# Peptides against a protein of PDB entry 5VZU: the designs that were tried, part 16

Target 1, 271 residues: chain A of PDB entry 5VZU
Amino acid sequence: GRTLEDIFHEHMQELILMKFIYTSQYDNCLTYRRIYLPPSRPDDLIKPGLFKGTYGSHGLEIVMLSFHGRRARGTKITGDPNIPAGQQTVEIDLRHRIQLPDLENQRNFNELSRIVLEVRERVRQEQQEGGHEAGEGRGRQGPRESQPSPAQPRAEAPSKGPDGTPGEDGGEPGDAVAAAEQPAQCGQGQPFVLPVGVSSRNEDYPRTCRMCFYGTGLIAGHGFTSPERTPGVFILFDEDRFGFVWLELKSFSLYSRVQATFRNADAPSPQ

## One batch from the design tools (peptide; made by RFdiffusion4, then SolubleMPNN)

Design b1_p9_6_s4 (from b1_p9_6, 5 letters changed)
Fold by OpenDDE base, seed 5:
Structure b1_p9_6_s4 (fold): chain B 271 residues (1-271), chain A 9 residues (1-9)
Amino acid sequence: as target 1 above (271 residues)
Amino acid sequence: LEEIAKDLS
């Protein structure tokens, strides 16, 4: 039987070959597109921009991080053999914070897996409920042909009667337990360690994180075959670093801000 | 094993 090492070596040879093929295609024709940095908003979790990510297999990639209300998005600026440029490599749901356990329990992959899958099921339930509300609202615009019912002239009658007693219906104020929005404690960073069996090309990752969110990553075969979204954890380390744990793949990608200043990289104002 | 991360293989 092929060892995991044999499969790994074969996959690496294929990636090197694919990289060679793509690089050789650049000798013939290159199309250049200007990329603009997304505008920053005050409510953005961190400043949007270019990040360099190390994907184990593919080496160094460039991703644009942008914020879209309660969602963040990592868009590939560089493509790889699996996922082409312009694809959304990660989608982060900023509504669904992941609470990491203590440092001892963070080493347990099954515990992280449980936490992420519980959030995944909540996201699915919310999507099903929101899908039903959107479906029911469209059904009722049947064209009521308002047939003009004729103006019958019906008459005067006067009568007085007075005395409707006010029923004191003492409606008990239902205590709407306002689900206390736990203030987003801009808490001191918590200790962070990767679970056992999660692969990271570099052991040099931040050992403290600010916050984590549920997200999904895009995976595919070579040539963008059978693309699917896999569950994961977005980990904010600081203003310039974030990670993504690919749960099903048991891998970690570290992203660091590209510190280069670009002239004329701001998006033109929408006219 | 680190390098299989985006492949469905």
Scores: peptide ipSAE 0.080, ipTM 0.801, DockQ to the pose 0.254
Fold by OpenDDE base, seed 1:
Structure b1_p9_6_s4 (fold): chain B 271 residues (1-271), chain A 9 residues (1-9)
Amino acid sequence: as target 1 above (271 residues)
Amino acid sequence: LEEIAKDLS
């Protein structure tokens, strides 16, 4: 039987061959577009910019990380046989933080899967509720030609009356001790390990993470066939490193900042 | 078949 290793090697060879064919075919018919770095904002989780990632068989990829309010995006700068350049390889919901369990329970893939899928269902519920509010507002522009009915006058008046007093009953409001959300001390990362059965190209990933968020990754067949979003975990390690756990694919991608400075890479100021 | 990262294989 083919081993998983044999299948992986055959697929890597195919991807390398496809990359060679694409490069060789298009050398004479290239459209060039300037890529601008996204502007940094004070509220950005980390500095936006170029990151180099590794995706198993696809090898080295370049992704642009950018922030859009409560969302982050990884946009492919390099295409591959499955996902073309310019696609959003990852979409991160910064409203939905994932709390990783202790280090022992982080080894359990089913525990991570449970946590991620519970967040996915909350995100789906929020999208359904927000969709209903937008739908109800459009219906009521019926042209009510309500005619000018005229007249009547009535006046009346007056009066009364009185007093009733008393009762003081001073029911003490019980101190609902608001469980002080301990401000997540921004300083000390938590221990991090990949679940058992999650494939990483290298075991050289940070063993401490700052925070995690729910996100989705884009997957597709060759030629961008049947593109879909798969649930995952964005893992912020530090200012220059993040990861993505592809839950359904049981894979981990590590992204490291490209430290190169580029001249004329700043976005033109919006005029 | 474990889907290879980003591939719907």
Scores: peptide ipSAE 0.070, ipTM 0.793, DockQ to the pose 0.317
Fold by OpenDDE base, seed 4:
Structure b1_p9_6_s4 (fold): chain B 271 residues (1-271), chain A 9 residues (1-9)
Amino acid sequence: as target 1 above (271 residues)
Amino acid sequence: LEEIAKDLS
C-alpha cells in the first residue's frame, strides 16, 4: 500500500511540475497590474502592507494585509496552483478574540479546536440573527392609499402671555468623569507554542504572541475548484509578524513583513 | 502533511 510518505512525495512532485508548467506558459503572456499599499489608519492593529508567508510545498507567497473596520484581510499578491492572485486567503474577525490557555494546555490540539469551534458557533448565531432583522423590515410596505384629507382652515395665533421669572437653578456641573479609556494595554505578550500535531515548516516561529483572533482561510483544489472557508486562528506576534493556524488542516503559516520601501506605491488621495 | 495546506486533496 502507498505510505503517507509516498503520497506526500507524489503530491510534491505534482506541485513542482504544475509550477514549472505555469512558469513556462507565462513566459509568452505576462499581464502586469499595479498594486497600491493600503493607507495606514490610527485604529489599525499593526501597519498594513506586504508580508511574505510560507505555505509548505507552495513555498514563499506574498500577501497584502489590510484592515476593514472590525475585519482584517490577507489578499494574495502571488497565486499558486490552487488559489489565484487577488483572492482573500485569510479573513480575520477582530470582534472575536481567541484566548489561548496556559503553555501546557496550548500543546493540546483538542483544547484549541474546542475554543475555535465555540467562537465559530457564536459567529454563526450572530449571522442568523442579523439575517432575520433584515428580512422582517421589508414585508410591511403595504400600499397605504393616502386618502386626501380636506384642508381645514388656519386658526389664528393667540396672544402674548407674560413674565415667567428666571429661576437661578445653579445646577452644579456634574463632573463627567471621562472614563479614561485605559489605553488598550499592549498586553504583555503571552508564551506561545503550536499544539502537538500542527505542522510548521520549521520550529523558527515566535514563542510569544500579543493577541489572537478568530478567522477563516481559503482552501481549494487545483485550478481553484470547490473553494471553501476553513476555521483558524490569527496569531499576532509583533508589528512585523503574524501567523495563521489552519485548524482542519492542522498546519501553521508564518508571515513576516517585507522590509522594502516602495516609491509611489501609496494610493492617490481621494480628490 | 504541511504541503496540503491549501489543497483540498
Scores: peptide ipSAE 0.078, ipTM 0.801, DockQ to the pose 0.259
Fold by OpenDDE base, seed 2:
Structure b1_p9_6_s4 (fold): chain B 271 residues (1-271), chain A 9 residues (1-9)
Amino acid sequence: as target 1 above (271 residues)
Amino acid sequence: LEEIAKDLS
C-alpha cells in the first residue's frame, strides 16, 4: 500500500512539475490582463482589495476580496494547479454569523464542526423555502382587469379662518445636556485560537478576532477536476487581515492586505 | 498533508 509519505512525495513531485510547466509557459507568450480594484462602499465590512495568502506547496496566492450586499467573495488573482485564476475561492454569507465558543472550547474541532454544520443546514433550509415562494408567486397574477372605479369628486373642504393668536409662552430652553452617547463600544475582539488538528503553516496568526461568518470554499483536483464547495468559517481579524477555516480539509488560510498602492487601479466608471 | 489544502486528492 502507498504510505502517507509516498502519497505526499508523489503529490509534491506533481506540484513541482506543474509549477515548472507554468513557469516555463511564461518564456513563450505572456498575456497581461489589467486588474481593477473593486470600488469601496460605505456598507462594506472592510475595505475591499487585494489580499495575500500563503498556502502549502502552492506558495503565495493573491485573492481579491469584494462585497456584494450580504455576501463577500474572494476571487483568485493567482491560479494554482487545482484552481485557476478568476475562480471564487471563497464565498461568505454575511447573513450567517458564526459565534465562536470560549477559548477553551475553540480548541475542540468537533465543537466548531457542530456550529458550522448547524449554520449550513439553516442556509440550505432558507434556500429551499425562498425557492418555493418565488415559484408560487408567479402563478396567481392572472390579469385582473381592475375596472377603473369612477373618480369620486373631491369635495372642497371650506377654508376656515385665520385668527389663532400667537401665545408667546417663552418656555426656557432647558439645557438638555446631550448625554454624550458613548461611542458604541466597537465590539471587543474575542480571543481566537485554531482547533487542535487544524493545520496552519504559520502559527503567527492573530489571537483575537472581531467576527466570524459562515462561508464556502472551492476545492478541486489537479487541472480543476471535480470542483466542489466545502463549508468553512470566514474570520475577520482586522481591517487588513482575515482567515478562512476549511472545515473538511482541517486547514486554515491567513490573508493579509497587500499594502501596495497602485496608481490607476480603480475600476473605470461604467460609461 | 498541510499542502493538500484545497486539493481533492
Scores: peptide ipSAE 0.071, ipTM 0.793, DockQ to the pose 0.234

Design b1_p9_7_s1 (from b1_p9_7, 7 letters changed)
Fold by OpenDDE base, seed 2:
Structure b1_p9_7_s1 (fold): chain B 271 residues (1-271), chain A 9 residues (1-9)
Amino acid sequence: as target 1 above (271 residues)
Amino acid sequence: MKGESLIAE
């Protein structure tokens, strides 16, 4: 029987060959499109921009990270044999924070899976409930017959009521000690480790993370066949690094900010 | 090993 190593080697060869075929085919007919950096907003989790990622067998990829209210999006700038350029490789729900367990329990893949799947079910429930409210609201715009508003009569000016003496009830303002919301300490990141059995190309990933969020990743066969969104975890390490755990694939992708400065890469102001 | 590709099996 084929070993797992044989299967991996064949698969890697296929991916390299496909990458070569696609790149070589495009060399004859390249459409260049200008990429603009997304504008940064104060509420953005980190500065949006270009990140370089390692997607296991796909090698080095470029992803644009952008923020869209309560969602973050990783858009492929470089395509691969499975997922073409311009596709959303990851979609992050910033409403659904993932709380990682302690470092010992983080090694348990089943615990991470449980946490992620519980959040996935909440997201599904919220989508079903929001779909029901949007459906019921459209039915009741029956034609409002414009009944002519009858002329409201001139309400007469009520008379000067007398000099009620202000009682000086000196209610002591109870010092509501506004518990100063301790500015959420930009806390020392929680200890982070990948679960056992999650593959990473490099064991050199950050061992502390700031925040984690529920997200979905896009997977497909070669040529973008049978594309589906699978559950995962977005891991913010710092301002320049994030990861994504592909739960079903049992893989981890690390992304690092592209430190290149691009002149004139800002989107033109909407005219 | 299967987890290194964004390929649906």
Scores: peptide ipSAE 0.036, ipTM 0.765, DockQ to the pose 0.249
Fold by OpenDDE base, seed 4:
Structure b1_p9_7_s1 (fold): chain B 271 residues (1-271), chain A 9 residues (1-9)
Amino acid sequence: as target 1 above (271 residues)
Amino acid sequence: MKGESLIAE
């Protein structure tokens, strides 16, 4: 039978050939678009910006990380044969933290899968409940009461009604102290290891993580065929490194901040 | 095969 290495080598050759064909055939039709860096906000989990995917021999992938309230997004700056540039490769739910088990249980892929699928089910329930509240609020279009005809403008006079004393009913509104969810304190780093059977193209990944979150990743066939969102884990290692575990693919992607400074890369202020 | 990127199975 073909070895996994033979299949990998043939696929690598095909992908290099596809990349060569695409670059060579479309060289005359390249449209360049300026990319702006997302503005940094104080509440951002880390500084937004460009990150480099470490994908060994498949080449350089560039992803833009941006923050959108309680969501983070990874947008492909470089396309590939599966997923074109401008697609959102990862969507992270910053409301749904993943608690990794101890280092022994982190090696168990089934345990990680269980934890992530439980969070996925909660996210699905919350989306259904919030969809029902938004649906029921629109259903009370009360009957259009027939506008009665414009009755005439009778002008009658300004009677001075009297001195109703201000009853100081000082009903103290009970401050429902909305427990300000303490900004997720930068927890002490947790020891981190990939589950057995999760492929990493580089064994040189950080062995300590700060935080993990539920997320979804975009997967597709060649030519962006049958695109779908699959569950995964966003792993924050530090200010300059994050990873994504693709549960369905049993793979791990490591991303490192691009340290290059770009002049005039700031987004124009929203007018 | 589906992939997030150029993932060989």
Scores: peptide ipSAE 0.079, ipTM 0.783, DockQ to the pose 0.410
Fold by OpenDDE base, seed 1:
Structure b1_p9_7_s1 (fold): chain B 271 residues (1-271), chain A 9 residues (1-9)
Amino acid sequence: as target 1 above (271 residues)
Amino acid sequence: MKGESLIAE
C-alpha cells in the first residue's frame, strides 16, 4: 500500500512539475503589474502588509494582509497550482472573536470544531436576516397612476372634552446585572497549542496568542477547479505573526511579516 | 485522507 510518505512525495513531485510547466509555458509574454501596500489605519488590528506563509506541501507563499472595516483579508501575491495570485486565500470576520478553551481542551480537535461551527452558523443566520431586510425595500415602487379626480368641499365641526387624573404606581427597576466585560488585558497572551491531528509544516509556532477570529479559507483543485470557502480560525500571535487553522483540512498555516522595506510601495494618493 | 494541501478533494 502507498505510505503517507509515498503520497506526500508523489504530491510534492506533482506540485514541482506543475510549477515547472507553468513557468515554462510563459515564454516571453509576462505582464507585470505593480502591487501597492495597503495604507495603515489606526483601527487596524495590526499593521497591514506582506506576510510569508507556508501552505503544507506548496512551500513558501506571499500573502498581503489588509483590513476592511470589520473584515481582514489575506490576498495571495504568489499563486500556486490550486489558487492563483490575486485570490483572497483567507477572509477574517473581526466581528466574530473565537475564545479558545484552556490548553487541555485546545488539544481536542472536536472542541475547536464545535466552537468554529457554532460561529459559522451565527454568521450564516446574520447573512440571512440582513438579506431579508434588503429584499423587502425594493418591491413597492408600483407606478402610481396620476388619476386627477375632483374637488369636493365640506365641513366643520368642533369641540371639547376633558378631564382625568393621575395614577402613581412605582414599579421597581430590576437590577440588570451588567455582565462584566472582562477588560481585554492587553498584556499576557493566552497559551496556545494546535489540536491533536492538525498538521503543521513547522512545529516552531508561537505558544501564546493574543486573540482569535472566525474566518474562511479558499481551497480548490489544481487549476482553480471547484473553489470553495472552508471554515477556519485566524490566530493573531503578535504584530508580525498570525496563523490560520484550516478546519476541514486539519492543517495550520503560519504567516510571518516580511521585514523588507519596499521603496515606492505606497499607493499613490487618490487625486 | 485530506492531504496537507489547499486542494479540494
Scores: peptide ipSAE 0.037, ipTM 0.768, DockQ to the pose 0.249
Fold by OpenDDE base, seed 3:
Structure b1_p9_7_s1 (fold): chain B 271 residues (1-271), chain A 9 residues (1-9)
Amino acid sequence: as target 1 above (271 residues)
Amino acid sequence: MKGESLIAE
């Protein structure tokens, strides 16, 4: 029978061959596109920019992280045999925070799976409810019969009616102490560990995280066949590092900021 | 096996 080693070796040979074919075919017609760094906003979770990620056997990939209100996006700058450059490899919903359990329960993949699937169901419900409110508002434009415009009668003059007196009624302003949600102190990060059975190419990942969010990752077969979005967890470690847990794939990708400074890479100001 | 962009090794 084929061993796991035989299957791995055949797969690695196929990936190397595909990578060689892709790299060798580029000699004939290269289309260059300028990439601009996304503008930073004060409300951005971290500074947007280029991150280097590890995707299993494919090696090092470059992803652009950008913020779009309550959503973040990872866009592939480098393509691979499955997902071409310019695709959104990850989409993060910043409205749906994932609360990680204690370290003992973080090791349980089924517990993480439960938490993520519960959030996925809430996101689905909110999308259905918001779709119904947008649908019902369009139905009641019954045919406005074109009533003929009756002639504008003349504007007669405004008579200056008089001085009515100021009533003093001193209604006490009830102190609605709006509990200002204190901006979540940039406190000590929560202890973090990957669940048992989640593959990580590098065991050297941060053991503390700042916050986690629900997200979806893009997966596809070779040549971008049957692309689909799978549920996952975006993990913010610090200003320069984030992770993504691919729940269905039981894999973890670590992303680290590209420290290289690019001249003239700023997006043109929106005119 | 579909070689996905993320093959969990």
Scores: peptide ipSAE 0.036, ipTM 0.763, DockQ to the pose 0.414

Design b1_p9_7_s2 (from b1_p9_7, 6 letters changed)
Fold by OpenDDE base, seed 5:
Structure b1_p9_7_s2 (fold): chain B 271 residues (1-271), chain A 9 residues (1-9)
Amino acid sequence: as target 1 above (271 residues)
Amino acid sequence: MKGESLVSE
């Protein structure tokens, strides 16, 4: 039978060959588009910008990290055989923080999977509830045919009656269970380890993280066939480093800020 | 190693 090493070697050869074919086919028709760095906002989790990622089989990739309210996006600047340039390789929900367990339980892939899938189900429920509110609002524009029914004039009568007693129905104020604002332990990084069975290309990843969020990663076959979003974990290490755990792929991506200063990379002011 | 290959068997 083929070993996992044989399958991996064959797949690496196919990816190199595909990269060679694509680069050779496009050599005569390269179009260049200027990329602008996203403007930084005060509420951005970290400074937006270019990050270099290592995708195990695909090698070095460039991703643009940008912030969009309660969402962050990793957009491919470099394409690969599966996901073309301009696609969102990761989408992060900054509303849904992932609390990692202690270092012992972080080694358990099933525990991380449970935590992520519970958040995925909450995100799905919120999307269903928000979809119902948007659906009901459109139905009531029935044309009120204003038929002008005529002005009939009648009549008088006066009568009195007084008394109705004030019923004191003391509705107990239902205890609004104050959703305990989990104190933003903003300051101290927590110990971090990859679960057993999660592959990293580099064993040299940060062993402390600031915070984690739920996210989805884009996966596809060669040529962007059958693209789907899989659940994952965005891991913020520091101002210049983040990771993504691809849950279904049992894989970890490390991204490091591109430290190169680009002249004139700022977006033109909206005229 | 990141196997983003959905090798559909």
Scores: peptide ipSAE 0.033, ipTM 0.752, DockQ to the pose 0.180
Fold by OpenDDE base, seed 2:
Structure b1_p9_7_s2 (fold): chain B 271 residues (1-271), chain A 9 residues (1-9)
Amino acid sequence: as target 1 above (271 residues)
Amino acid sequence: MKGESLVSE
């Protein structure tokens, strides 16, 4: 029987061959499109921009990270044999923070899976509820019959009610000790480790993370066949690094900011 | 090993 190593080697050869075929085919007909960096907003989790990532066997990829209110998006700038350029490789729901457990329990893939799947079900419920409200709101625009303006009733002057003496009931304000919400220590990253059985190309990933969020990743067969969105975890390490755990694939992709300065890469102001 | 490709099996 084929070993797991044989299957891996064949798959890697296929991916390299596919990458070579696609790149070589494009050499004959390249459409160059100018990409613009997304404008940064004050509420952006980090500065938007280009990140270089490694998707296991796909090698080096470029992703544009952008923010869209309560969502973040990773858009492929470089395509691969599975996912073409311009596709949204990751979609992050910034409403749904993932709380990682302690470092010991982070090693448990089943615990991470439980946490992510619980958030996925909440996201599905919110989508169903919001779909019902949007459906019911369209039905009730019955014709506004223009009912005639009823006449202004006269302001009758309210009579002087008598001098009720204010009883000085000196109710002591119970000191509701407002539990000072300890300002979420925005500075100290939590310890981070990949779960056992999650593959990373490089064990040199940050061992502390700032925040994690629920997200979905796009997966497909070669030639963008059967594309689907799978659950995952977006991991913010710092201003220049993030990761994505592909839950179903049991893989981790690390992304690092492209430090190149692009002159005139700002989007033209909307005229 | 499935985890290294964004391939749907």
Scores: peptide ipSAE 0.033, ipTM 0.760, DockQ to the pose 0.239
Fold by OpenDDE base, seed 3:
Structure b1_p9_7_s2 (fold): chain B 271 residues (1-271), chain A 9 residues (1-9)
Amino acid sequence: as target 1 above (271 residues)
Amino acid sequence: MKGESLVSE
């Protein structure tokens, strides 16, 4: 029978061959596109920019992290045999925070799966409700009967009506103490561990996280066949590191900021 | 089986 080692060896040979074919075929027609770094906004969860990710056997990939209101996006700068450059490898919903349990329950993959699937169902419900409100508002354009243009009535003069006195009614402003939600102190990060059975290429991942959010990851077969979005967890570790747990794939990707400074990489100011 | 971008089967 084929050993696990034989299967891994055949798969690694196929990946090396695909990588060689992709790198060798491009010598004749390279299209260069300028990539701009996304502008930083004060409300961005972290500084946007380039991150290096580790995707299983494919090696090092470059992803651009950007913020779009209540959404974040990871866009592939490097392509692979499955997903070409320019695709959104991850989409994060910053409205849907994931609350991780204690460390004992974080080791349970089924508990993480339950939490993520409950959030996925809420996101689906909110999308259906918002779709109904947008749909019902369009239906009541009854036929605007073409009312005939009535004639211009004359500009009769503005009569100066008189000086009605200011009534002093001193209604006491009730102190609605809007409990200002204190900006969540950049407190000590929550202890973090991957669930048992989640594959990580590197066991050296941060053991504390700042916050987690619901997200979706893009998966596809070779040549971008049958692309689909799978549920996952975006994990913010610090200003320079985030992770993504691919729930259905039982895998973890670690992303670290590219520390290289690029001259003239700033996006042109929107005119 | 079809190795997806992230998962070497």
Scores: peptide ipSAE 0.035, ipTM 0.762, DockQ to the pose 0.383
Fold by OpenDDE base, seed 1:
Structure b1_p9_7_s2 (fold): chain B 271 residues (1-271), chain A 9 residues (1-9)
Amino acid sequence: as target 1 above (271 residues)
Amino acid sequence: MKGESLVSE
């Protein structure tokens, strides 16, 4: 039977061959497009920019991280045989924070899966509710035919009446126990470990995380066939490192900031 | 076994 190692080697050879074929098919007709770094905003979770990531067998990839209100996006700068350059490899919902359990329960993939799928269902419900409000507003512009009809005039009258009084009753305000928002202690990262059975290309990932969010990752077959969004977890480790757990793939991708400074990489100011 | 790649099966 094929070993997992045999399958991995065959797949790596296929990816290398595909990369060679693609690079060889582009004779001399390369179209170069300038990429600009996204502007930083004060409300950005971390500084936007280029990150180097590892996608299992695909090797080293470059992703642009950018912030768009309550969403973050990882856009592929480097394509691979599955996902072309310019695609959003990850979409992060900064409204849906994931609280990781304790370190013992973090090792349980089923617990992480439960947490992520519960958040996925909430996101789906919110999308359905917001879709309903947008649908009802468009329907009622029926053409009001301007029928002109006429004048009639009447009438008067009045007037009066009074009176009544005062009743007191003083219903006690029930103490709504304000669930104490645990202050986001900006200091010590939560202990972090990958669940058992989640593959990581590098075991050298940060063992503490700052925060986690729900997100989706883009997966596809070779040649961008059957592209779909799969649920995952965005893990912010620090200002220069984040991860993504691909839940359905049981894989982890680590992304590290590209420390290189690029001259003239800023977007031209909108005139 | 879903391979380590971002491949849809």
Scores: peptide ipSAE 0.035, ipTM 0.766, DockQ to the pose 0.248

